# Ledger of designs, part 15: peptides against a protein of PDB entry 1EMU

Target 1, 132 residues: chain A of PDB entry 1EMU
Amino acid sequence: PPYLKWAESLHSLLDDQDGISLFRTFLKQEGCADLLDFWFACTGFRKLEPCDSNEEKRLKLARAIYRKYILDNNGIVSRQTKPATKSFIKGCIMKQLIDPAMFDQAQTEIQATMEENTYPSFLKSDIYLEYT

## One batch from the design tools (peptide; made by RFdiffusion4, then SolubleMPNN)

Design b1_p10_7_s2 (from b1_p10_7, 4 letters changed)
Fold by OpenDDE base, seed 3:
Structure b1_p10_7_s2 (fold): chain B 132 residues (1-132), chain A 10 residues (1-10)
Amino acid sequence: as target 1 above (132 residues)
Amino acid sequence: SAVVDWEKFL
């Protein structure tokens, strides 16, 4: 069943609609849903292919991601990303150089945080275990 | 694959 695949890899969990829902619920209880929301924001942003007509939209979205997750020093995403990574993103925003991959390093770091902490905890959580 | 409306969380 799918829930067993979720325990095999974070990728499997994040590729499953039900898995995402349960994992996000767990993260909300832990006060760290921003980790997952940021991860999907990075993925979604990267999938937006740049073109002349969506340049302003992409800039606005990049700014929104930056302001919500990176700029806030008290946020969990900010605390779990390296200063150099945050500085790079800030630079992209300030220079208005909005490459689809501009959040890739930050996404990698947040993914590592989930892999090392929240994902294992989720697999031991009542939410997951009661689902099984 | 899952479909996530990521923009609603911004």
Scores: peptide ipSAE 0.576, ipTM 0.940, DockQ to the pose 0.936
Fold by OpenDDE base, seed 2:
Structure b1_p10_7_s2 (fold): chain B 132 residues (1-132), chain A 10 residues (1-10)
Amino acid sequence: as target 1 above (132 residues)
Amino acid sequence: SAVVDWEKFL
């Protein structure tokens, strides 16, 4: 069953609609749902192909991601990303140079945080165990 | 694969 695959890799969990739902519920209870939301924001943003017609929209979205997750010093995403990574993102926003990959390093760092902490905890949680 | 509406959380 799918829930067994979730225990084998975070990737499997994040590729399953039910897995995402349960994991997000768990993260909300832990006060760190922003980790997952930011991760998906990075993925979604990267999939937006740059073109002349969507340049302004991509800039607005990048700025929104930056303001919500990176600029908020009290946020868990900000606390779990390196200063150099946050500075790079800020630079992209200020220069209005919006490459699809501009959040890649931050996404990597947040993914590592989930792999090391919240993902293992999820597999020990009542939410996951009661589902199985 | 899952489909996530990531923009709704911004």
Scores: peptide ipSAE 0.587, ipTM 0.941, DockQ to the pose 0.897
Fold by OpenDDE base, seed 5:
Structure b1_p10_7_s2 (fold): chain B 132 residues (1-132), chain A 10 residues (1-10)
Amino acid sequence: as target 1 above (132 residues)
Amino acid sequence: SAVVDWEKFL
């Protein structure tokens, strides 16, 4: 069943609608849902192919992601991303150089955070165990 | 694969 696959890899969990829902619920209880939301924001942003017609939209979205997750020094995403990574993102925003991959390093760092802590904890949570 | 409306959370 899918829930067993979720325990095999974070990737499988994040590729399942039910898994995402349960994991996000868990993260909200832990006060760190932003980790997941940011991760998906990075993925979604990267999938937006740059073109002349969507440049303004992409810039706005990049700014929104930056302001919500990176600029907030008290946010968990900001705390779990390296200063150099945040500085790079800031630079991209300021220079309006909005490459689809501009959040990739940050996403990697946040993914590592989830892998190391919240994902294992989720698999031990009542939310997950009751689902199984 | 799951579909997530990531813009909803911005």
Scores: peptide ipSAE 0.580, ipTM 0.940, DockQ to the pose 0.932
Fold by OpenDDE base, seed 1:
Structure b1_p10_7_s2 (fold): chain B 132 residues (1-132), chain A 10 residues (1-10)
Amino acid sequence: as target 1 above (132 residues)
Amino acid sequence: SAVVDWEKFL
């Protein structure tokens, strides 16, 4: 069953609608749902192929991601990303150099945070165990 | 694979 695959890897969990829903519920209770939301924002943003017609939209989205997750020093994403990573993103925003991969390093760091902390905790949670 | 509406959180 899918819930066994969720325990094999974070990737399997994040590739399943039910898995994402349960994991996000858990993260909300832990006050860190932004980790998951940012991770999906990075993935979604990277999938937007740049072209002349979507340049303004991509810039607005990049700014929104930056303001919500990176600029907020009190946010969990900001606290779990390296200063150099945040500075790079800020630089991209300021220079309006919006490469599809501009959030990749930040996504990697947030993914590591989840794999090291919240993902293992989720597998021990009542939410997951009651589902199994 | 899962489909997530990531833009709704921005």
Scores: peptide ipSAE 0.590, ipTM 0.942, DockQ to the pose 0.930

Design b1_p10_7_s3 (from b1_p10_7, 5 letters changed)
Fold by OpenDDE base, seed 3:
Structure b1_p10_7_s3 (fold): chain B 132 residues (1-132), chain A 10 residues (1-10)
Amino acid sequence: as target 1 above (132 residues)
Amino acid sequence: SAVVDWESSL
């Protein structure tokens, strides 16, 4: 069953609608749902192919992601991303150089945080265990 | 694959 695959890899969990739902519920209880929301924001943003018609939209979205997760010094995403990574993103925003991959490094760092901390904890959580 | 409305989280 899918829930067994969720325990095999974070990728399997994040590729499953039910898995995402349960994991996000767990993260909300832990006060760190922003990790997952940011991860999906990065993925979604990267999938937006640059073109003349979506330039302003992409800039606004990039700015929103930056303001919510990177600029917020009290946020968990900000605390779990390296200063150089945050500085790079800030630079992209300030220069209005909005490359689809501009959040890739930050996403990698947040993914590592989930892999090392919240994902293992989720597999030990009542939410996951009761589902199984 | 899963579908996530990531824009609504912003």
Scores: peptide ipSAE 0.622, ipTM 0.942, DockQ to the pose 0.930
Fold by OpenDDE base, seed 2:
Structure b1_p10_7_s3 (fold): chain B 132 residues (1-132), chain A 10 residues (1-10)
Amino acid sequence: as target 1 above (132 residues)
Amino acid sequence: SAVVDWESSL
């Protein structure tokens, strides 16, 4: 069953609608749902193909991601990303250099945080165990 | 694969 695959890798969990829902519920209880929301924002943003017609939209989305997760010094995402990574993102926003991969390093760092902390805890949680 | 409405959450 899918829930067994979730225990094998975070990737399997994040590729499953039910897995995402349960994991997000768990993260909300732990006060760190922003980790997952940011991760999906990075993935979604990277999938937007840059073109002349969507340049302004992509800039607005990049700004929104930056303001919500990176600029907030008290946020869990900001606390779990390196200063150099945040500075790079800020630079992209200020210079309006909006490459699809501009959030990749930040996403990697947040993914590592989930792998090391919240993902293992989720597999030990009542939410996951009661689902099995 | 899962579908997540990430854009509306911003």
Scores: peptide ipSAE 0.621, ipTM 0.941, DockQ to the pose 0.826
Fold by OpenDDE base, seed 5:
Structure b1_p10_7_s3 (fold): chain B 132 residues (1-132), chain A 10 residues (1-10)
Amino acid sequence: as target 1 above (132 residues)
Amino acid sequence: SAVVDWESSL
């Protein structure tokens, strides 16, 4: 069953609609749903192929991601990303150099945070165990 | 593959 695959890798969990729902519920209870929301924002942003027609939209989205998760010094995403990574993102925004991969390093760092902390905790949670 | 409306989180 899918829930067994979720325990094998975070990737499997995040590729499953039910898995995402349960994991996000858990993260909300832990006060750190922003980790997952940011992760998906990075993935979604990267999938937007640059073209003349979506240039303004991509810039607005990049700014929104930056303002919500990176600029907020009290946010969990900001606390779990390296200063150099945040500075790079800020530079991209200020220079309006909006490469699809501009959030990749930040996403990697947030993914590592989930892998090391919240994901293992989720697998021990009542939410997951009651689902099995 | 799951579908996530990531823009709604912003």
Scores: peptide ipSAE 0.619, ipTM 0.941, DockQ to the pose 0.895
Fold by OpenDDE base, seed 4:
Structure b1_p10_7_s3 (fold): chain B 132 residues (1-132), chain A 10 residues (1-10)
Amino acid sequence: as target 1 above (132 residues)
Amino acid sequence: SAVVDWESSL
């Protein structure tokens, strides 16, 4: 069943609607749902193909992601991303250089945080275990 | 793959 695949890789968990739902519920209880939300924001943003017609939209979205997750020094995403990574993102925003991959490093760092901490904890959680 | 409305979360 899918829940067994979730235990084999975070990727499998994040590729499953039910897995995402349960994991997010767990993260919310832990006060760190922003990790997952940011991860999906990065993925979604990267999928937006740049074109003349969506330049302003992409800039606004990038700015929103930056302000919500990176600029907030008290946020878990900010705390779990490297200063240089955050500075790079800030630079992209300020210079309006909005490459689809501008959040890739931050996403990688947040993914590592999940892999090392919240994902293993999720697999030990009542939420996951009761689902199995 | 799962579908996530990431834009609405911003």
Scores: peptide ipSAE 0.625, ipTM 0.942, DockQ to the pose 0.880

Design b1_p10_7_s4 (from b1_p10_7, 6 letters changed)
Fold by OpenDDE base, seed 1:
Structure b1_p10_7_s4 (fold): chain B 132 residues (1-132), chain A 10 residues (1-10)
Amino acid sequence: as target 1 above (132 residues)
Amino acid sequence: SAVVDWLSSL
């Protein structure tokens, strides 16, 4: 069953809509839903192919992600990303150089945070165990 | 998907 696959890898959990829903609910209770929301924001942003017609829209979206998760020094995403990573993102925004992969390093660091902390805790949570 | 949902909320 899918819930057993969720315990085998975070990737399997994030590929399942039910898994995502339960995991996000757990993260909200822990005050760290922004980790998952940022992770998906990065994935979605990377999937947007750059072209002349969407350049301004992609810039606005990048700015929104930056302002919401990176710029906020009190946010969990900001606290769990390295200064050099945040500086790189800021540089891309300021220079208006919006490569689809500009958030990749930040996404990797947030994924590592989830792998080390929230994902293992989720597998021990009442939310997950009651589902099984 | 969660990705689409987040992007659509901006």
Scores: peptide ipSAE 0.022, ipTM 0.633, DockQ to the pose 0.361
Fold by OpenDDE base, seed 2:
Structure b1_p10_7_s4 (fold): chain B 132 residues (1-132), chain A 10 residues (1-10)
Amino acid sequence: as target 1 above (132 residues)
Amino acid sequence: SAVVDWLSSL
């Protein structure tokens, strides 16, 4: 069953609608749903192909992600991303150089945080165990 | 943010 695959890898969990739902519920209870929301925001942003007609829109989206998760010093995403990574993102925003991969390093760092902390805890949670 | 929520749903 899918829930067994969820225990094998975070990737399997995040590739399953039910897995995402349960994991996000768990994260909300732990006060760290922003980790997952940011991760998906980065993935979604990277999927937007840059072109002449959508440069302004992509910039606005990048700014939104930056302001919501990176600029918030009290946020869990900001706390779990390295200063150099945040500085790079800020630089991209300020210079209006919006590469699809501009959030990749931050996403990697947040993914590592989930892998090391929240994902293992989720597999021990009542939410997951009751589902199995 | 609504736009961020939209991105997360892609």
Scores: peptide ipSAE 0.028, ipTM 0.674, DockQ to the pose 0.122
Fold by OpenDDE base, seed 3:
Structure b1_p10_7_s4 (fold): chain B 132 residues (1-132), chain A 10 residues (1-10)
Amino acid sequence: as target 1 above (132 residues)
Amino acid sequence: SAVVDWLSSL
């Protein structure tokens, strides 16, 4: 069953809508849903191919992601991303150089945080265990 | 998807 695959890898969990829903519920009660929301925001942003017609929209989206997750010093995403990574993103925003991959390093760091902490905890959670 | 949901909430 799918829930067994979720325990094999975070990738399997995040590739399943039911898995995502349960994991996000867990993260929300732990006060760290922003980790997952940011991860998906980065994925979604990267999928937006740059073109003349969406330049302003992509800039606005990048700014929104930056302001919500990176600039917020009290946020979990900000605390779990390296200063150099945050500085790079800030630079992209300030220079208005909005490459689809500008959040890749930050996404990698947040993914590592989930792999090391929240994902293992989820597999031990009542939410997951009751589902199984 | 979660990505779509997040983007739609912006």
Scores: peptide ipSAE 0.022, ipTM 0.633, DockQ to the pose 0.369
Fold by OpenDDE base, seed 4:
Structure b1_p10_7_s4 (fold): chain B 132 residues (1-132), chain A 10 residues (1-10)
Amino acid sequence: as target 1 above (132 residues)
Amino acid sequence: SAVVDWLSSL
């Protein structure tokens, strides 16, 4: 069943709507749902191919992601991303150089955070275990 | 999707 695949990899968990829902519920209880929300935001942003007509919209979206997750020093995403990574993102925003991959390093770091602690904890959680 | 949901919440 799918829940067994979820235990094999975070990737499998995040490819399943039920898995995402349960994992996000768990993260919310832990006060760190922003990790997952940011991860998906980065994925969504990268999928928006740049063109002349969407330049301003992409900049606005990038700025929103930056302000929501990176600029907030008290936020878990900010705490779990490297200063150099945050500075790079800030630089992109300031220079208005909005490459689709501008959040890739931050996403990688947040994914590593999930892999190392929240994902394993989820697999030990009542939420997951009761589902199985 | 979660991405779409997040974008729609902005």
Scores: peptide ipSAE 0.022, ipTM 0.632, DockQ to the pose 0.323

Design b1_p10_8_s1 (from b1_p10_8, 3 letters changed)
Fold by OpenDDE base, seed 5:
Structure b1_p10_8_s1 (fold): chain B 132 residues (1-132), chain A 10 residues (1-10)
Amino acid sequence: as target 1 above (132 residues)
Amino acid sequence: SAFYDWEKFL
């Protein structure tokens, strides 16, 4: 069943709607749902290929992601991303150089945080175990 | 993962 695949890799968990739902519930309980939301924001943003017609929209989205997750020094995403990574993102925003990959390094760092901390804990949680 | 509405949480 799918839940066994979730235990094999975080990637498998994040590719499954039910898995995401359970994992997000767990993360909310732990006060760190922003990790997942940011991860998906990065993925979603990267999929928006730049063109003349969507440049303003992409800039607004990038600013929103930046303000929501990076700028807040008390936020878990900000705490789990390196200063150089955050500075790079800020630079992109300020210069209005909005490359689709501008959040890639931050996404990688947040993914590592999940892999090392919240994902293993999720697999030991009552939320996951009761589902199995 | 198109089922995840990432913009909802911005």
Scores: peptide ipSAE 0.625, ipTM 0.923, DockQ to the pose 0.641
Fold by OpenDDE base, seed 2:
Structure b1_p10_8_s1 (fold): chain B 132 residues (1-132), chain A 10 residues (1-10)
Amino acid sequence: as target 1 above (132 residues)
Amino acid sequence: SAFYDWEKFL
């Protein structure tokens, strides 16, 4: 069943709608749903192919991601990303150099945080165990 | 996943 695949890899969990729903519920209870929301924001943003017609929209989205997750010093995403990574993103925003991959390093760091902490905890949670 | 509405949480 799918829930067994979720225990095999975070990737399998994040590819499953039910898995995402349960995991996000768990993260909300832990006060760290922003980890998942930011991860998907990075993925979604990277999929937006640059063109003349969407340049301004991409800039606005990048700025929104930056303001919500990176600029907030008290946020969990900010606390779990390296200063150099945050500075790079800030630089891209200030210079309006909006490469599709501009959040890749931050996404990698947040993914590592989930892999090492919240994902293992989820597999031990009542939410997951009661589902199985 | 494509079904995740990431913009909803901005």
Scores: peptide ipSAE 0.627, ipTM 0.922, DockQ to the pose 0.667
Fold by OpenDDE base, seed 4:
Formats: C-alpha cells, structure tokens, sequence
Structure b1_p10_8_s1 (fold): chain B 132 residues (1-132), chain A 10 residues (1-10)
C-alpha cells in the first residue's frame, strides 16, 4: 500500500496526494508547513517554461516566493537556508535574471531539512501511524 | 506533483 512507500522515501510521500495531505497537516501542527509549500513552489516555478510572453508573470512569482519564504527572517524556510543561497536568490530578483533553476539550491537545502527532521518525525507521528 | 496548487500559498 502507498503508506508503506511513504516510509521508504520522502519522494514517494511527496508524489502521493494523500501522503502530501497528511504530511502537510503534520507540518502545520509543527508550525513548519512552509517547508512543504516552498518545496512545491520551487518545483512548480521550475516547470514554468520561460518565454517572452510570461517573463513578467515569472518575475512576479519569483518575487512572491522570495518575499514570502526567503526574505522573511522569521520564517522556517529562511532559517533553514544558507545566507549565500538567499543572497543568490536576491541577486536574481534584483537583476531580473529569472532562471527556472534559481531556487534549486534553496529547494535542496529545504529538502534536506525535511529529510533530516520533519519527515522522520512524521513517520513516528500519530497522524501517520493511525493512518496505517 | 501536478495536483498541488503551490501558488495559493504565496
């Protein structure tokens, strides 16, 4: 069953609608749902193919992601990303150099945070265990 | 995942 796959890899969890729902509920209780939301924002942003007609939209989205998750020093994402990574993103925003991969390093760092902390905790949570 | 509406959380 899918819930067993969730315990085998974070990737399997994040590729399952029910898994995401339960994991996000858990993260909300832990006050760190932004980790997941940012992770998906990075993935979604990267999937937006750059073209002349969507440059403004992509810039606005990049700014929004930056302002919500990176610039907010009180946020969990900001606290779990390296200063150099945040500076790079800021530079991209300021220069309006909006490469689809501009958030990749930040996403990697947030993914590592989830792998090392919230994901293991989720697998020990009542939310997950009661589902099984 | 394609079913995750990431933009609504911005």
Amino acid sequence: as target 1 above (132 residues)
Amino acid sequence: SAFYDWEKFL
Scores: peptide ipSAE 0.630, ipTM 0.924, DockQ to the pose 0.620
Fold by OpenDDE base, seed 1:
Structure b1_p10_8_s1 (fold): chain B 132 residues (1-132), chain A 10 residues (1-10)
Amino acid sequence: as target 1 above (132 residues)
Amino acid sequence: SAFYDWEKFL
């Protein structure tokens, strides 16, 4: 069943709608849903290929992601991303150089955080165990 | 994961 695949890899969990729902519920209870929301924001943003007609929209979205997750020094995403990574993103925003991959390093770091902490904890949680 | 509305949480 799918829930067994969720225990095999974070990737399997994040590819499953039910898995995402349960995992996000768990993260909310732990006060760190922003980790997942940011991860999906990075993925979604990267899929928006640049063109003449969407440059302004992409810039606005990049700024929103930056302000929501990176700029807030008290946020969990900011605390779990390296200063050099955050500085790079800030630079992209300031220079208005909005490459689809500009959040990739930050996404990698947040994914590592989930892999090392929240994902294993989720597999030990009542939410997951009661689902099984 | 296309079902996840990531913009909703911005």
Scores: peptide ipSAE 0.635, ipTM 0.925, DockQ to the pose 0.685

Design b1_p10_8_s2 (from b1_p10_8, 5 letters changed)
Fold by OpenDDE base, seed 3:
Structure b1_p10_8_s2 (fold): chain B 132 residues (1-132), chain A 10 residues (1-10)
Amino acid sequence: as target 1 above (132 residues)
Amino acid sequence: SAFYNWEEFL
C-alpha cells in the first residue's frame, strides 16, 4: 500500500494526496506547517512559465512568498534558510528579477530540514502509525 | 502526482 512507500522516501510522501494531508496535519500540530506550505509554494511558483501576460501575477506571487516566509524573522522557514539564500531572494524581489528558479535554493534547504527532522518524526507519529 | 493549493496559504 502507498503508506509503505511514504516510509521509503519523502518524495513518495509528497507525491501522494493522502500522504500530504496526513503529513500537513502532523506539521500543523508541531507548529511547522509553513515548511510544507513553502515547499509547495516554491514548486508551484517554478511551474508558472514566465510570459508577458503573467509578469505582474508572478511578481505579486513572488512578493507574497517572500513576505510570508522569508521576511518574517520569527517564521520557521526564515530560521531554517541561510542568510545568503534569503539575501538572494530579497535581491530578486527588490530588482524585480523574477526567475522561475529564484526559490530553488531555499526550497532545497527547507527540504533538507524536513528530511532531517519532521519527516522522520512523522513516521513515528500517532497520525502515521494509526493510518497503517 | 498530487495537487496542493499553495496559494491558499499566502
Scores: peptide ipSAE 0.687, ipTM 0.953, DockQ to the pose 0.912
Fold by OpenDDE base, seed 5:
Order: sequence, then structure tokens, then C-alpha cells
Structure b1_p10_8_s2 (fold): chain B 132 residues (1-132), chain A 10 residues (1-10)
Amino acid sequence: as target 1 above (132 residues)
Amino acid sequence: SAFYNWEEFL
């Protein structure tokens, strides 16, 4: 069943609608749902290929992601991303150089955080275990 | 792949 695949990799978990729902519920309990929300924001943003017609929209979205997750020094995403990574993102925003990959390094760092902390804990959680 | 409404949380 799919839940067994979830235990094999975070990728499998995040590729499953039910897995995402359960994992997010767990993260909310832990006060760190922003990790997942940011991860998907990075993915979603990267999928928005730049063109003349969507440049302003992409800039607005990038700013929103930056303000929500990076700028907030008290936020878990900010705490789990390196200063150089955050500075790079800030630079992109300030210069209005909005490359689709501008959040890639931050996404990688947040993914590592999940892999090392919240994902293993999720697999030990009552939420996951009761589902199995 | 699963759908995630990432814009909802901005």
C-alpha cells in the first residue's frame, strides 16, 4: 500500500495526496507546517516559466514567498535556511531578477530539514501509525 | 503527482 512507500522516501510521501495531508497535519501539530508550505511554494514557483505576460505576477509571487517565509526571522523556514541563501533571495527580489530557480537552494535546505527531523518523527507519530 | 495549493498559504 502507498503508506509503505511513504516510509521509504520523503519523495514518495510528498507525491501522494493522502500522504501530504497526513504529513501536514503532523507538521501543524509540531508548529512547522511552513516547512511543507514553503517546499511546495518553491516547486510551484519554479513551474511558472517566465514570459513577458507573467513577469509582474511572478515578481509578486516571489515577493510573497520571500515575505512569508524568508523575511520572518522568527519563522522556522528562516531559521532553517542559511544566511547566504536568504541574502541571495533578497537580492533577487530587490533587483527584480526573478529566475525560476531562485528558491532552489532554500528548497534544498528545507527539504534536508524535513528529511533529518520532521519526516522521521512523522513515521513514528500516531497519525502515521494509526493510518497503517 | 499530488496537487498542492501552495498559493493558499501565502
Scores: peptide ipSAE 0.687, ipTM 0.953, DockQ to the pose 0.949
Fold by OpenDDE base, seed 4:
Structure b1_p10_8_s2 (fold): chain B 132 residues (1-132), chain A 10 residues (1-10)
Amino acid sequence: as target 1 above (132 residues)
Amino acid sequence: SAFYNWEEFL
């Protein structure tokens, strides 16, 4: 069953609608749902193919992601990303160099945070265990 | 893949 795959990899969890729902519920209880929201924002942003007609939209979205998760020093995403990574993103925003991969390093760092902390905790949570 | 409305949370 899918819930067993969730325990085998974070990727499997994040590729399952039910898994995402349960994991996000858990993260909300832990006060760190932004980790997941940011992770998917990075993925979603990267999937937006750059073209002349969507440059402004992509810039707005990039700026929104930056302001929401990176610039907010009180946010968990900001606390779990390296200063150099945040500076790079800021530079992209300021220079309006909006490469689809501009958040990749930040996403990697947030993914590592989930892998090391919240994901293992989720697998030990009542939310997950009661689902099994 | 699963659907996630990531823009909702911006």
Scores: peptide ipSAE 0.692, ipTM 0.954, DockQ to the pose 0.907
Fold by OpenDDE base, seed 2:
Formats: sequence, C-alpha cells, structure tokens
Structure b1_p10_8_s2 (fold): chain B 132 residues (1-132), chain A 10 residues (1-10)
Amino acid sequence: as target 1 above (132 residues)
Amino acid sequence: SAFYNWEEFL
C-alpha cells in the first residue's frame, strides 16, 4: 500500500496526495508547515518557464517567496537556511535576476532538514500510525 | 504525482 512507500522515502510521501495531506497536518501541529509550503513553492517556481509575457509575474512571485520565508528571521525556513543562501536569494531579488533555479540551494537545505527531523518524526506520529 | 497549491500560502 502507498503508506508503506511513504516510509521508504520522502520523495514517495511528497508524490502522494494523501501523504502530503497527512504530513502537512503533522507539520502544522509541530509549528513547521512552512517547511513543506516553501519546498513546494520552490518546485512550483522552478516550473515557470521564463518568457516576455510572464517576467513581471515571476518577479512578483519570487519576491513573495522571499518575503514570506527568507526575510522572516523568526521563521523556521530562515532558521534552517544558511546565511550565504539567503544572501544569494536577496541579491537575485534586488538585482531582478530571476533564474528558475534561484531557490534550488535553499530547497536542498530545507529538504535536508525535513529528511533529518520532521520526516522521521512523522513516521512515528499518531497521525501516520493511525492511518496504517 | 500530486498537486500542491503553493501560491495559497504566500
């Protein structure tokens, strides 16, 4: 069943609609849903192919992601990303150099945080165990 | 694959 695949890899969990729902519920209870929201924001942003018609929209979205997750010094995403990574993103925003991959390093760091902490905890949670 | 409305949380 799918829930067994979720225990094999975070990728399998994040590729399943039910898995995402349960994991996000768990993260909300832990006060760290922003980890997942930011991870998907990075993925979604990277999928937006640059063109003349969407340049301004991509800039606005990048700025929104930056302000929501990176600029907030008290946020969990900010605390779990390296200063150099945050500085790079800030630089891209200030220079209006909006490459599709500009959040890749930050996404990698947040993914590592989930892999090492919240994902293992989820597999031990009542939410997951009651589902199985 | 799964759908995630990431813009909802901005």
Scores: peptide ipSAE 0.689, ipTM 0.953, DockQ to the pose 0.910

